Peptides against a protein of PDB entry 4Z63. Designs and how they scored, part 33

Target 1, 334 residues: chain A of PDB entry 4Z63
Amino acid sequence: LCLGMNDLTGNIPEDLFHLKRLNLLGIQENRLSGSLSREIRNLSSLVRLDVSWNLFSGEIPDVFDELPQLKFFLGQTNGFIGGIPKSLANSPSLNLLNLRNNSLSGRLMLNCTAMIALNSLDLGTNRFNGRLPENLPDCKRLKNVNLARNTFHGQVPESFKNFESLSYFSLSNSSLANISSALGILQHCKNLTTLVLTLNFHGEALPDDSSLHFEKLKVLVVANCRLTGSMPRWLSSSNELQLLDLSWNRLTGAIPSWIGDFKALFYLDLSNNSFTGEIPKSLTKLESLTSRNISVNEPSPDFPFFMKRNESARALQYNQIFGFPPTIELGHNN

## One batch from the design tools (peptide; aimed at target 1 G124 N224)

Design b2_p17_1_s4 (made by RFdiffusion4, then SolubleMPNN; from b2_p17_1, 11 letters changed)
Fold by OpenDDE base, seed 1:
Structure b2_p17_1_s4 (fold): chain B 334 residues (1-334), chain A 17 residues (1-17)
Amino acid sequence: as target 1 above (334 residues)
Amino acid sequence: PSWVTGADPERLFPKVP
C-alpha cells in the first residue's frame, strides 16, 4: 500500500493494521500525526515500512519482535522521541534503519550481534548522547552509518579498528574530540570510502603523520573544525580521492602540488583557511575537470550531504556525491 | 565560502513534548 506524497492528515486508521498480508506500507511525505500505533505489530508480513516525512510523535512502539520479515524501516523527518525500542535494536531481519531528523534521545544502544542483516543505519540529527557504541563493528554487514548531529562526547572507539564493513561514515557535528585518535583508528577500516567529520575536533591539530593511510578514501570532509596544521602528507596516498573539503579551518602553509595528482578529484574546497604561497599548477591538469564526459556511476552513501554557504543560509542538499558541481574553491586564504 | 556536512542543517519536524 503506497499512499506517500499526499496531504493526508490525522492518524493511521486502526483498521489498516488488519492487513495481515501487507508487505509494503508507504505513507511517507504526508501530514500524518499522533503516535505510531503499536498495532503495526499486526502487520506480521511487513517487509518495508515507510512513515518518513510526517508529523508522528511519541515513542516508537516496541513491537518489532512481531515483525520478523521487516527489512526496511524509514521514519526520518518525524517527531519521534525516546530511544530505539529494544525489539528494533535486536531485529535480525532489519537491513535498513533510517530515523534521521527526529528527537530520539538517550544512549545509543544496538545489539549488533543480533542485528545480523543491518547494512544501513541513519540516526543523524537526533538527540542521542553519551559515547559512540563500541559494539557497532559487531554489526558485520553495516556499511552505511550516519550518526551526525548527535552529542557523542569523547573519542572514536578503539573497536572501530575492526569495522571492516564500514564504507560510508558521517559523524559531523557530534562533539567528538581527538582527531588524531579518530584518524588513527579509522584508517584500519579497509572499506572506508566516505568519511565526514565536519564540525568536530574544535581547534585541534590535523595530524601530519606519514603512517596514516586511507587506501580507498574517495570522500573526505573535515570542514569547520578550526583545525591547525598544514595539508596532511598522508592524504597524498589516497589515490581515489574524489571530494575533499577542509574548508573553514586554520590550516597553514602551502597547498602542495600533489593535490593536482588526484585523477578523480572533482570537488576541492580549501577555502577559509590560512594557506599561503602559489596555487599549484597541477590543479589546472586535474583530469576530472578537463574531461567533458565524466559519467561516474559509483555507490554513494545513503545519507545526504549538505552544503552550508554561510551560517544564516539554508544548506543545499545533495543525495549523491556526483551531484556536487565540479569545484575548486580556494577563497578566503592568505 | 561554504562547507559540506553529513548532518541535517535543521530539524524540520521533530517535536519533543
Scores: peptide ipSAE 0.306, ipTM 0.819, DockQ to the pose 0.529
OpenDDE base, seeds 2, 3, 4, 5: peptide ipSAE 0.266, 0.024, 0.030, 0.251; ipTM 0.792, 0.679, 0.709, 0.797; seed 2 fails the geometry check

Design b2_p17_2 (made by RFdiffusion4)
Pose (drawn by RFdiffusion4):
Structure b2_p17_2 (pose): chain A 334 residues (1-334), chain P 17 residues (1-17)
Amino acid sequence: as target 1 above (334 residues)
Amino acid sequence: LVIDLTSSSWISSEDED
């Protein structure tokens, strides 16, 4: 049953909850509102539930042990409150959970021993608080994690050294501390390709510690953290690097020669720092900016990227990394 | 190719507006 992208109003007729054989319900992008009824436990054949872009509110009903076939739950852009219900946090069948841009709050609690099919999680733009859940690496299939724009505090848990499935990690604007510990821990996630740390670690020093090694790293964004220190040389060992954003920090010193050695780099933003010295001549032999013989695969995280020119400008959206224009942005330095 | 030596910008994973 596909009703998506209409102008429907009111709540879901209780009539709908008699459909015990329905495996797909798309009601997304309407004006629907009210609470999402507990009677939804009666729809035991559901595989894909798309409730996104409506006006729903109230708690997400805790009925999800009655929906053992649920694989995709899409609730993004609604007014849902409370945390993740225990039954949803215990579902062994969920592949994907998108609750981004909701009014959700409290500690974030998932039973990752129980969630053996979870491979993508998007909780962005919510009010989840407390520490990042230490058990997240226990979701052995979780590849995509977007926790951006939340109300967490403290440091990245030590157990994140074991997050073997982690590929795309977005932590922007989440009030994270100790970038030194965050980078030392996260270097041990061998599948990490894209990492977004923007608006965290405010005023901290960027670790220069050269034992840090991110081998498969493709996209590194750590911006507007007002970080101090120099261009970190440990980054030169990430040969796959495609997009680097260190902008809006307090970084100083000269821009080193090795920045021109990234063969797949097509986008760099070092703007709005305290960088001095001349421009390194090696930026003239950047391979992805000269010939057509460098070829690589675009990273594929499940989240869009946003770009702001200044603090008051409306943002630009890029659903894919290769949507960024190939750019050298060195403005507002010394 | 865009080369900008005068202005500044930054990237995030979520819309900061």

Design b2_p17_2_s1 (made by RFdiffusion4, then SolubleMPNN; from b2_p17_2, 6 letters changed)
Fold by OpenDDE base, seed 3:
Structure b2_p17_2_s1 (fold): chain B 334 residues (1-334), chain A 17 residues (1-17)
Amino acid sequence: as target 1 above (334 residues)
Amino acid sequence: VVIDLENSSWVSSVNED
């Protein structure tokens, strides 16, 4: 049953919860309000539940132990409060959880040893606090993780050295500290292709440790951190780099010539820094900008990217990195 | 241009009271 993209108001009719054979319920993009009924437990055949973009409030009901087939739960852009219910945090069937843009709070806790099928987690823009959950690497299939815009104090956990499944990771605007530790840990994530750390590490030095190595890194976004230092030498070894945004920092020195050696680099933003010297001629030789037929093996995260020209500007949404226009932005340096 | 993964603000939890 799909009733999305309407102007439906009020509550879900109780009789809907009698549909025991229902596999797909989509009621997204409406004006449905009140609490999400616990009677969703009666939908024992449910595989996909989409209640996103509504006016739901209250706590998410703790009934997911009665939904053994549930693979997809989308509840983004609601008014949900409280935590992730215990049955949801222990769901062995769940592949994707999207609860972005809610009012969920408290310590983030997931039983990753039970959540054996979880591959995508979007909890961005919530009110989670405390530390990042150290046991996330125990979610052995977890590839996509958005935890941006929460209040995770402290550092990236040391346990994330063992986060082998991690491919797409955003911690943007989460009050993180110690970029040197974060990068030192995350370099061990051998499948990491996309890393977004914007609006963290305020005023820290970007590490130039040549021992750092991100083998599969395609997308690095560390914008608006007021980072000091220079272009990091370790980044030159990330041969698959496609997108680099280091804008709105306090980086100094020259833009190194090796920046033009990235065969797949099509988006570069170094704007609003303090770089000096000449623009490397090697940038004019970027294969991705000169060749029409470069097949870019694009990472496909389950979360969109947003580009803002400034804090007050409307964000442009991109579902794929390939959707970004080929760009070299070096403005507002010196 | 600042690239981020979030453009949303919190939806106000209006309890129907």
Scores: peptide ipSAE 0.115, ipTM 0.681, DockQ to the pose 0.051
OpenDDE base, seeds 1, 2, 4, 5: peptide ipSAE 0.104, 0.092, 0.081, 0.065; ipTM 0.683, 0.690, 0.676, 0.669; seeds 1, 5 fail the geometry check

Design b2_p17_2_s2 (made by RFdiffusion4, then SolubleMPNN; from b2_p17_2, 6 letters changed; failed a check: too like the target's own chain)
Amino acid sequence: VVIDLTGSRWVSSVDPD

Design b2_p17_2_s3 (made by RFdiffusion4, then SolubleMPNN; from b2_p17_2, 7 letters changed)
Fold by OpenDDE base, seed 3:
Structure b2_p17_2_s3 (fold): chain B 334 residues (1-334), chain A 17 residues (1-17)
Amino acid sequence: as target 1 above (334 residues)
Amino acid sequence: VIINLTGSSWVSSVDPD
């Protein structure tokens, strides 16, 4: 049943919960309100539940033990409060959980040992607090993780050295500290292709440790951190780099010529820093900025990117990295 | 519902809070 993108109001009709053989319920992009009924437990054949972009409130019902086939739960952009229900946090069938842009709170707790099928987790823009869950690497299939815009004070857990499944990771605006430790840990994530750390590490030094290596890194975004230092030498070894944003920091020194050696780099933002010297001529030789057909396998995180150039501007949402135009931004440097 | 458009921000000129 797909009823998305309408002007439906009120709550879900009770009769809908009699559909015992229903595999897909999509009621997204409506004005449905009230609590999400506990009676969803009656939909025992449900594989996909999409209630996103509504006005639902209250706690998410703890009935997911009665939904043994549920693979996809999309509840982004609602007013849900409380935590992740125990049955949901222990779901062995769940592949994707998206609860971005809600009012979920408390300490984030997932039983990753039980969540054997979880591959995508989007909990961005919530009210989770405390520390990052150290057991996330125990979710052995977890590839996509968005925890941006929460309040995870502290550092990236040491356990994330073992996060082998991690490919796409966003921790933007989560009050994280110690960028040196974070990068030192995350470099061990052998499948990491996308790393977004914007609005963290306030005023810290960007590490220039040559021992750091991110072999598969395609997207690095560390904007608005007031980071000091220079362009990090270790980044030159990330030969697959496609998108680099280090804008709105306090980086100094010259823009190194090796930045033009990235064959796949199509988006570069170094704006609003304190870089000096000349613009490297090598930037004009970036293959991705030419008319040449470059075969680039684009990384595709399940979470969106947001661009906001100024306070008064509307933020632009990009669902795919290829949605970014080929760009070089070097404005507002010294 | 309040939509926070900085949940996965990659660039922002201001603190989203």
Scores: peptide ipSAE 0.044, ipTM 0.645, DockQ to the pose 0.104
OpenDDE base, seeds 1, 2, 4, 5: peptide ipSAE 0.121, 0.025, 0.020, 0.237; ipTM 0.747, 0.672, 0.661, 0.771; seeds 1, 2, 4, 5 fail the geometry check

Design b2_p17_2_s4 (made by RFdiffusion4, then SolubleMPNN; from b2_p17_2, 6 letters changed)
Fold by OpenDDE base, seed 2:
Structure b2_p17_2_s4 (fold): chain B 334 residues (1-334), chain A 17 residues (1-17)
Amino acid sequence: as target 1 above (334 residues)
Amino acid sequence: VIINLTGSSWVSSVDED
């Protein structure tokens, strides 16, 4: 049943929960309100539940043990409160969980050893607090992780050295500390292609440790951290780099010539730093800026990107990395 | 340009802060 993108109001009719053969319930992009009924447990054949972009409130019901076929739960942009219910945090069938932009709170706890099918997790823009869950690497299929805009204090857990499935990771604006430790840990994530750490590590030094290596890194965003230091030499070994944003930091020194050697680099933002010297001539030779044949079909994160043109501008949403225009921003340097 | 993967809705006023 697909009833998305309407002006439906009120609650879900109780009789809807008698549809025991229903595989897909999509009621997204409406004005549905109230609590999500516990009677959703009666939808025992449900594979996809999309209640996103509504006015739902209250706690998410703890009924996911009665939904053994549920692969997709989309509840983003609602008013859900409380935690992730225990049955959801233990779901062996769930592939994708999206609860972005809610009011979920408490310590984030997932039973990753039970969540054997989980490949995408979006919990961005919630009220989770405490530390990052150390057991997240036990989710052996988990590739896409957005935990941005939560109150995760402290450091990236040492256990994330073993996060082999991790491909896309956003921790932007989560009050993280110790960038040197974070990068030192995350370099061991051999499948990591996208790393977003914007609005963390306030005033720390960007490490220039030549032992750091990110083999498959395509997207690095570490903007608005007030980071000190220079362009990190270790980044020159990330030959697949497509997007680099180090804007709104306190980086100094010259822009190195090796920045123009990245064949796939189509988006570079080094603006609002303290870089000096000449613009490297190698930047004028970036193949990605001359060839339109950037393969648009590269895997992208399941979570959206938000771009602000300036601090006062509204954020623009981009669903794909390749939605960004080819860009070189070097403004507001010395 | 600031690229911010906040996970927030572009419609939410919370992204303006």
Scores: peptide ipSAE 0.044, ipTM 0.669, DockQ to the pose 0.103
OpenDDE base, seeds 1, 3, 4, 5: peptide ipSAE 0.026, 0.139, 0.031, 0.034; ipTM 0.680, 0.751, 0.656, 0.659; seeds 1, 3 fail the geometry check

Design b2_p17_3 (made by RFdiffusion4)
Pose (drawn by RFdiffusion4):
Structure b2_p17_3 (pose): chain A 334 residues (1-334), chain P 17 residues (1-17)
Amino acid sequence: as target 1 above (334 residues)
Amino acid sequence: SHTPIPIPDPPENLLWS
C-alpha cells in the first residue's frame, strides 16, 4: 500500500490496522499527524514501514516484537519523542533505522547482541544525550552510522577499536571530547572510509602523533573545531584520500609538500586557518586535478553532505562525494 | 505535487568554506 507524496491529513485510520498481510506501507511525505498507534502491532507481516516526512508526534509505540519481519523503518522528519523503544532496540530483523530530524531524546540504548541484521543507523538531528553507547561495535553488521547533531558528551568509547563493520561514520556537531583519543581509537576500524568530525573537540589540539594510520580513508572532514597545531603528517599515509576538509580551524605553520602526493584527491579545503609560508609547488602536480588517467570509486555513505560558505549562509547539499566540484580552497590564511 | 510540511530540516555533515 503506497500513499506517499500526497496531501493527506489526520491520523492513520484504525481501519488500516486490520491488514494482517501488508508487507509494505508507505505513507511518507504527507501531512499526517497524531500518534503512531499501538494498534500497529497488529500488522505482523510488515517488512518496510515508511512514515517519513509527516507531522507525527508522541512516543514511538513499543510494539516491535509483534513485527518480526520488519527490515526497514523510516521515520525521519517527524515530531517523535522519547528514546528508541526497547522492542525496536531488540529487533533481530531491522536492516535500517532512520529516525533523523525528530524530537528524540535521552540515553541512546540498543541491544546489539539482539540486533543482528542492523547495517545502517541514522539518528541525526535529535537530542540523545549521555555518552556514546559503548556497545555499538557489538552490532556486527553496522556499516553506516550517522549520529550527527546530537547532545552527547565525553569521548569515543574505547570499544570502538573493534567496530569492524564501520564504513561511514558521521559525528558532526555532537559535543565530542578528546580528538586525540577519538583518532587513536578510530584508526583501528579497518573499514573506515568516510569520517565526519566537524564541530567537535572545540579548541583542542590536532594530534600530530605519527603512529596514527587510517589506511582505507577516503573522505576526512574535521572542520570548524577551532583546532590547533600543524598539518598532521600521519595523514600522508592515507593514499586513498579523495576529499579533505580541515577548514575553520586554528591550524598554523606551512602547508607541507606531501599534500600534493594524494593521487585521488580532488577536493581540499584548508581555508580560514593561520597557515603561513608559500604555497607548496606540489599542488600543481596533483593527479586527479591534471590528467584523466587517475580513476577511483566514489565513496557511498548513506548520508548527504552540507556545505556552508559563512556562518549565516544557507547550506548547499551534496548527496554524493563526486557532486563536489574539484576544488582547491586556500582562502583566509597567511 | 504536494505541499511540504513546516518542520525544518537543519543541515548535517557540515563542510565549511

Design b2_p17_3_s1 (made by RFdiffusion4, then SolubleMPNN; from b2_p17_3, 8 letters changed)
Fold by OpenDDE base, seed 1:
Structure b2_p17_3_s1 (fold): chain B 334 residues (1-334), chain A 17 residues (1-17)
Amino acid sequence: as target 1 above (334 residues)
Amino acid sequence: SFTPTPLPVPPINLIFQ
C-alpha cells in the first residue's frame, strides 16, 4: 500500500492494521500526525515501512519483535521522541533504519550482535547524547552510518579500529573531540570511502602524521573545524580521492603540488583558510577536470549529499557525488 | 561567504542494495 506524496492528514486508521498480508506500507510525505500506533505490530508480514516526512510524534512503539520480516524502516523527518525501542535495537531482520531529523534522545544503544542484517543507519539530526556506541563495529554488515548533528561527547571509540564494514561515515556537527585519535582509529577501517567530520574538533591541530593512511578514501570532508596545521602529508597517499573539503579552517603553509596528482579529484575546497604561496600548477593538470570522458568509480552511499553554500542558501541535493560540479575553491586565503 | 560543504541527505524511499 503506497499512499505517499499526498496531503493526507490525521492519524492512520486503526483498521489499516488488519492487513495481515501487507508487505509494504508507504505513507511518506503527508501530514499524518499523532502517535505511530502500536498496532503496527499486527502487520506481521511487513517488510517495508515508510512513514517519513510526516508529523508523527511520541515514542516509536516497541513492537518490532512482532515484525520478523521488517527490513526497511523509514521514519525520517517526524517528531519522534524518546529512544530507539528495545525491539528495534534488537531486530535481526532490519537492513535499513532511517530516523534522521527527529527528536530522539538519550544514549544511542543498539544490540549489534542481534542486528545481524543492519546495513544502513541514519540517525542524523536528533538529540542523542553521551558517547558513540562502542559496539557499532559488532554490526558486521553496517556500511552506511550517519550520526551527524547529535550531541555526542568524547572521542571516536577505539573499537572502531575493527569497523571493517564501514564505508560511509558521517559524524558532522556532533561535538566530537580529538581529531588525531579519530583519524588514527578510522584509518583502520579498510573499506572506508566517505568520511565527513565537519563541525567537530574545534580549534584542534590537523595531524600531519606520515603513519596515517586511508587507502580507499574517496571523500573527505572536514570543514568548519577551525583546525590548525598544514595540508597533511598522509593524505597524499589516498590515491582514490575524489572530493576534499577542508574549508573554513585555520590551515597554513603552502598548498602542496601533490594535490594535483589525484587522478580522480574533481571537487576541492580549501577556501577560508590561511594558506600562502602560489597555486600549484599541477592543479591545472587534474585529469578529472581536463578530460571529458572520465569514468569514476564513484562511491555509492545510501545517502546522497547536499551542498550548502552559506547559512542562508538552500541546500542542493546530489544523489551521486559525481553530480557535484567540478570545483576548485581556494578563495579567502592569504 | 562561500561554504560549500557536502552533507549526507537520506533519499526518499531508499531501496536496499
Scores: peptide ipSAE 0.022, ipTM 0.673, DockQ to the pose 0.051
OpenDDE base, seeds 2, 3, 4, 5: peptide ipSAE 0.022, 0.022, 0.022, 0.025; ipTM 0.620, 0.634, 0.621, 0.694; seeds 2, 3, 4, 5 fail the geometry check

Design b2_p17_3_s2 (made by RFdiffusion4, then SolubleMPNN; from b2_p17_3, 8 letters changed)
Fold by OpenDDE base, seed 5:
Structure b2_p17_3_s2 (fold): chain B 334 residues (1-334), chain A 17 residues (1-17)
Amino acid sequence: as target 1 above (334 residues)
Amino acid sequence: SFTPTPLPVPPINLIFL
């Protein structure tokens, strides 16, 4: 049953929960309100539940033990409160959980040893607090993780050295500290292609350690951290780099010539730093900006990128990195 | 010399929201 993208109001009719053969319930992009009924437990054949972009409130019901076929739960952009229900945090069937842009709170706890199918987790823009869950690497299929815009104080856990499944990671605006430790840990994530750390590490030094290596890194975004230091030499070994944003920092020194050696680099933002010297002539030879035929194997995160052109502008949602125009931003360097 | 007045390219913050 797909009823998404309408002007539906009120709550879900109780009789809908008698549909025991229902595999897909999509009611997204409506004005549905009230609590999500616990009677969703009666939908024992449910594979996909999409309640996103509504006015739902209250706690998410603890009935996911009664939903043994549920692979996809989409609840983003609602008014949900409380924690992740115990049955949801233990779901062996769940592949994708999206609860972005809610009012969920408390400590984030998932039973990763039970969540054997979880591949995508979006909990961005919530009120989760405490530390990052040290057991996330035990989610052996978890590739995509958005935890942006929460209050995860402290450091990236040392256990994330073992996060071999991790491909896309966002921790933007989560009150994180110690960028040197974070990068030193996350370099061990052999499948990491996309790393977003914007609005953390306030006023720290960007490490220039030649021992750091991100072999498969395609997207690095570490904007608006007030970071000190220079262009990091370790980044020159990330030959697959496609997008680099280090804007709104306090980085100094010259822009190095090796930045023009990135054959796939189509988006570069170094704006609002303190870079000096000449613009490298190698930037004028970037094949990605001159040739139409670069087959960029795009990283496909299950979560969208958001680009704010202005601080006051509406964030543009991009489902693909290729949706970004080829860009070189070097403005506002002093 | 046309100094292109740099249109204030508004600060493109790539954030996962």
Scores: peptide ipSAE 0.042, ipTM 0.680, DockQ to the pose 0.083
OpenDDE base, seeds 1, 2, 3, 4: peptide ipSAE 0.040, 0.029, 0.029, 0.022; ipTM 0.688, 0.731, 0.668, 0.679; seed 2 fails the geometry check

Design b2_p17_3_s3 (made by RFdiffusion4, then SolubleMPNN; from b2_p17_3, 8 letters changed)
Fold by OpenDDE base, seed 1:
Formats: sequence, C-alpha cells, structure tokens
Structure b2_p17_3_s3 (fold): chain B 334 residues (1-334), chain A 17 residues (1-17)
Amino acid sequence: as target 1 above (334 residues)
Amino acid sequence: SFTPTPLPVPPINLIFR
C-alpha cells in the first residue's frame, strides 16, 4: 500500500493494521500525526515501512520482534522521541534504519551481534548523547552510517579500527574531540570511501602524520572545525580523491602542488582558511575539470549530502556527489 | 554569448544531516 506524497492528516486508521499480508506500507510525505500505533505489530508480513516526512510523535513502539521480515524502516523527518526500541535494536532482518531528523534521545545502543543484516543506519539530526557505541563494528554488514548532528562527546572508539564494512561515515556536528585519534583509527577502515567530520574538533591541529593512509578515500569533508596546521601530506596518497572540503578552518602555508595530481578530484573547497603563496599550476591540469567524460564511480551513499551555501542558508540535499558542479573554491584566503 | 551564470558555488559545507 503506497499512499505517500499526499496531504493525508490524522492518524493511521486502526483497520489498516488488519492487512496481515501487507509487505509494503508507504505513507511518507503526508501530514499524519499522533503516535505510531503499536498495532503495526499485526503487519507480520511487512518488509518495508515508510512513515517518513510526517508529523508522528511519541515513542517508536517496541513491536519489531513481531515483524520478522522487516528489512526497511524509514521514519526520517518526524517528531519521534525516546530511544530506539529494544526490538528494533535487536532486529536480525533489518537492512536499513533511517530515523534522521527526529527527537530521539539517550545513549545510542544497538545490539550489533543481533543486527546481522544492518547495512545502512541514518540517525543524523537527533538528540543522542554520550559516547559513540563501541560495538558498531560488530554490525558486520554496516556500510553506511550517518550519526551527524548528535551530541557524542569524546573520541572515536578504538574498536572502529575493526570497522571493515564501513564505507560511508558522517559524524558532522557531533561534538567529537581528538582529530588525530579519529584519523588514526579510521585509516584502518579499508573500505572507507566517504568521511565527513565537519563541525567537530574545534580548534585542534590537523595532523600531518605521514603514517596516515586512506587508500579508498573518495570524499573527505572536514569543514568548519577551526583546524590549525597545513595541508596534510598523508592526503596525497589518497589517489581516488574526488571531493575535498577543508573550508572554514585556520589552515596555513602553501597549497601543495600534489593537489593537482588527483585525477578524479572534481570538487575542491579550501575557502575561508589562511593559505598563502601561489595557486598551484597543477590545478589547471585536473582531468576531472578539463574532460567532460569522467565517469566518476560515485560512492552511492544511501544518505544524501547536505550542502550549506552559508551558515544562514538552508542545507541543499544532494543524493549524489555528481550533483555537485565541478568546483575549485579558494576564496577568502590570505 | 551564453554568459554562464556562475552557479553560485555553494560553499559545500557538506553537512550530512
């Protein structure tokens, strides 16, 4: 049943939950309100539940033990409160959980040993607090993780050295500390292609440790951290780099010539730093900017990128990195 | 002459929300 993209109001009729053979319920992009009924438990054949972009409130019902076939739960952009229900945090069937842009709170706890099918987790823009869950690497299929815009005080857990499944990771604006430790840990994530750490590590030094290596890194975004230091030499070894944003930091020194050696680099933002010297002539030789036909194999994160044009602007959503025009931004340097 | 309206390169404050 697909009723998405309407102006439906009120609660879901209780009789809807008598549809025991229903595999897909999509009621997204409506004005549905109230609590999400616990009677969802009656939809025992449910594979996909999409309640996103509504006005739902209250706690998410703890009924996911009665939904053994549920693979996709999309609840983004609602007013849900409380935590992740225990049955949801233990779901062996769940592949994708999207609860972005809610009011969920408390410590983030997932039973990753039970969540054997979880591949995508979007909990961005919630009120989770405490530390990052150390057991996330136990979610052996978990590739895409958005935890941005929560309040995860402290450091990236050492256990994330073992996060081999991780390909896309956003921790933007999550009150994280110790960028040196974070990068030192995350470099061990051999499948990491996209790393977004914007609005963390406030005023720290960007490490220039030549021992750091991100082999498969395509997207690095560490904007608006007020980071000190220079362009990190270790980044020159990330030959697959497509997008680099280090804007709104306090980086100094010259822009190195190796920045133009990235064959796939189509988006570079170094704006609002304290870089000095000449613009490297190698930037004029970036193949991605000169040739029309670079089929960049985008990492297809299941999660959209959000671009803010300025601090006051609404974030623009981009589903693909290729949605960004080829860009070199070096503005507002010395 | 197509003046390419410079698409205002939004500062990609790539905030994954």
Scores: peptide ipSAE 0.031, ipTM 0.659, DockQ to the pose 0.095
OpenDDE base, seeds 2, 3, 4, 5: peptide ipSAE 0.018, 0.025, 0.021, 0.020; ipTM 0.662, 0.631, 0.625, 0.674; seeds 4, 5 fail the geometry check

Design b2_p17_3_s4 (made by RFdiffusion4, then SolubleMPNN; from b2_p17_3, 10 letters changed)
Fold by OpenDDE base, seed 3:
Structure b2_p17_3_s4 (fold): chain B 334 residues (1-334), chain A 17 residues (1-17)
Amino acid sequence: as target 1 above (334 residues)
Amino acid sequence: GFTPTPLPVPPINEIFL
């Protein structure tokens, strides 16, 4: 049953929960309000539940132990409060959990040893607090993680050295500290392709440790951190780099010539820094900008990317990195 | 002055519903 993208109001009719054979329920993009009924537990055949973009409020009901087939739960952009219910945090069937842009709070707790199928987690833009959950690496299939815009604090857990499944990771605007430690840990994530750390590490030095190596890194975004230092030499070894955003920092020195050696680099933003010297001629030789036929047919993170032109403007949303226009932004440097 | 939101991040002014 798909009733998305309408002007439906009120709550879900109780009779809907009698549909014992229902596999797919999509009621997204409506004006449905009130609490999400615990009677969803009666939908024992449910594989996908999409209640996103509504006006639901209250706590998410703790009934997921009665939904043994549930693979996809999408509840982004609602007014949900409380934490992740215990049955959801222990779901062995769940592949994707998206609860971005809610009012969920407390410590983030997931039983990763039980959540054997979880591959995508989007909890961005919530009110989770405390430290990042150290046991996330125990979610052995977890590839996509968005925890951006939460009230996390402290450092990236040491346990994330063992986060072998991690491919796409956003921690933007989560009050993280110690970029040197974070990068030192995350370099051990051998499948990490996308790393977004914008609006963290305020005023720290971007490490130029030549021992750092991100083998599979395609997307690096560490913008608006007021980072000091220079273009990091370790980044030159990330041969698969496609997107680099280090804008709105306090980086100094020259833009190095090796920046033009990235065959797949199609988006570069170094704007609003304190770079000096000449623009490297090697940038004019970037194959991705000169060749018309570079189809980036690669997996992208499940979390969206946003750009605002001004505070009042609607953000431009991109769902895939290949959706970014080929860009070189070097404005507002010295 | 306005600091634009760099890509890829959620909008700074994203409001909870």
Scores: peptide ipSAE 0.030, ipTM 0.699, DockQ to the pose 0.075
OpenDDE base, seeds 1, 2, 4, 5: peptide ipSAE 0.028, 0.023, 0.022, 0.019; ipTM 0.692, 0.670, 0.692, 0.664; seeds 1, 4 fail the geometry check

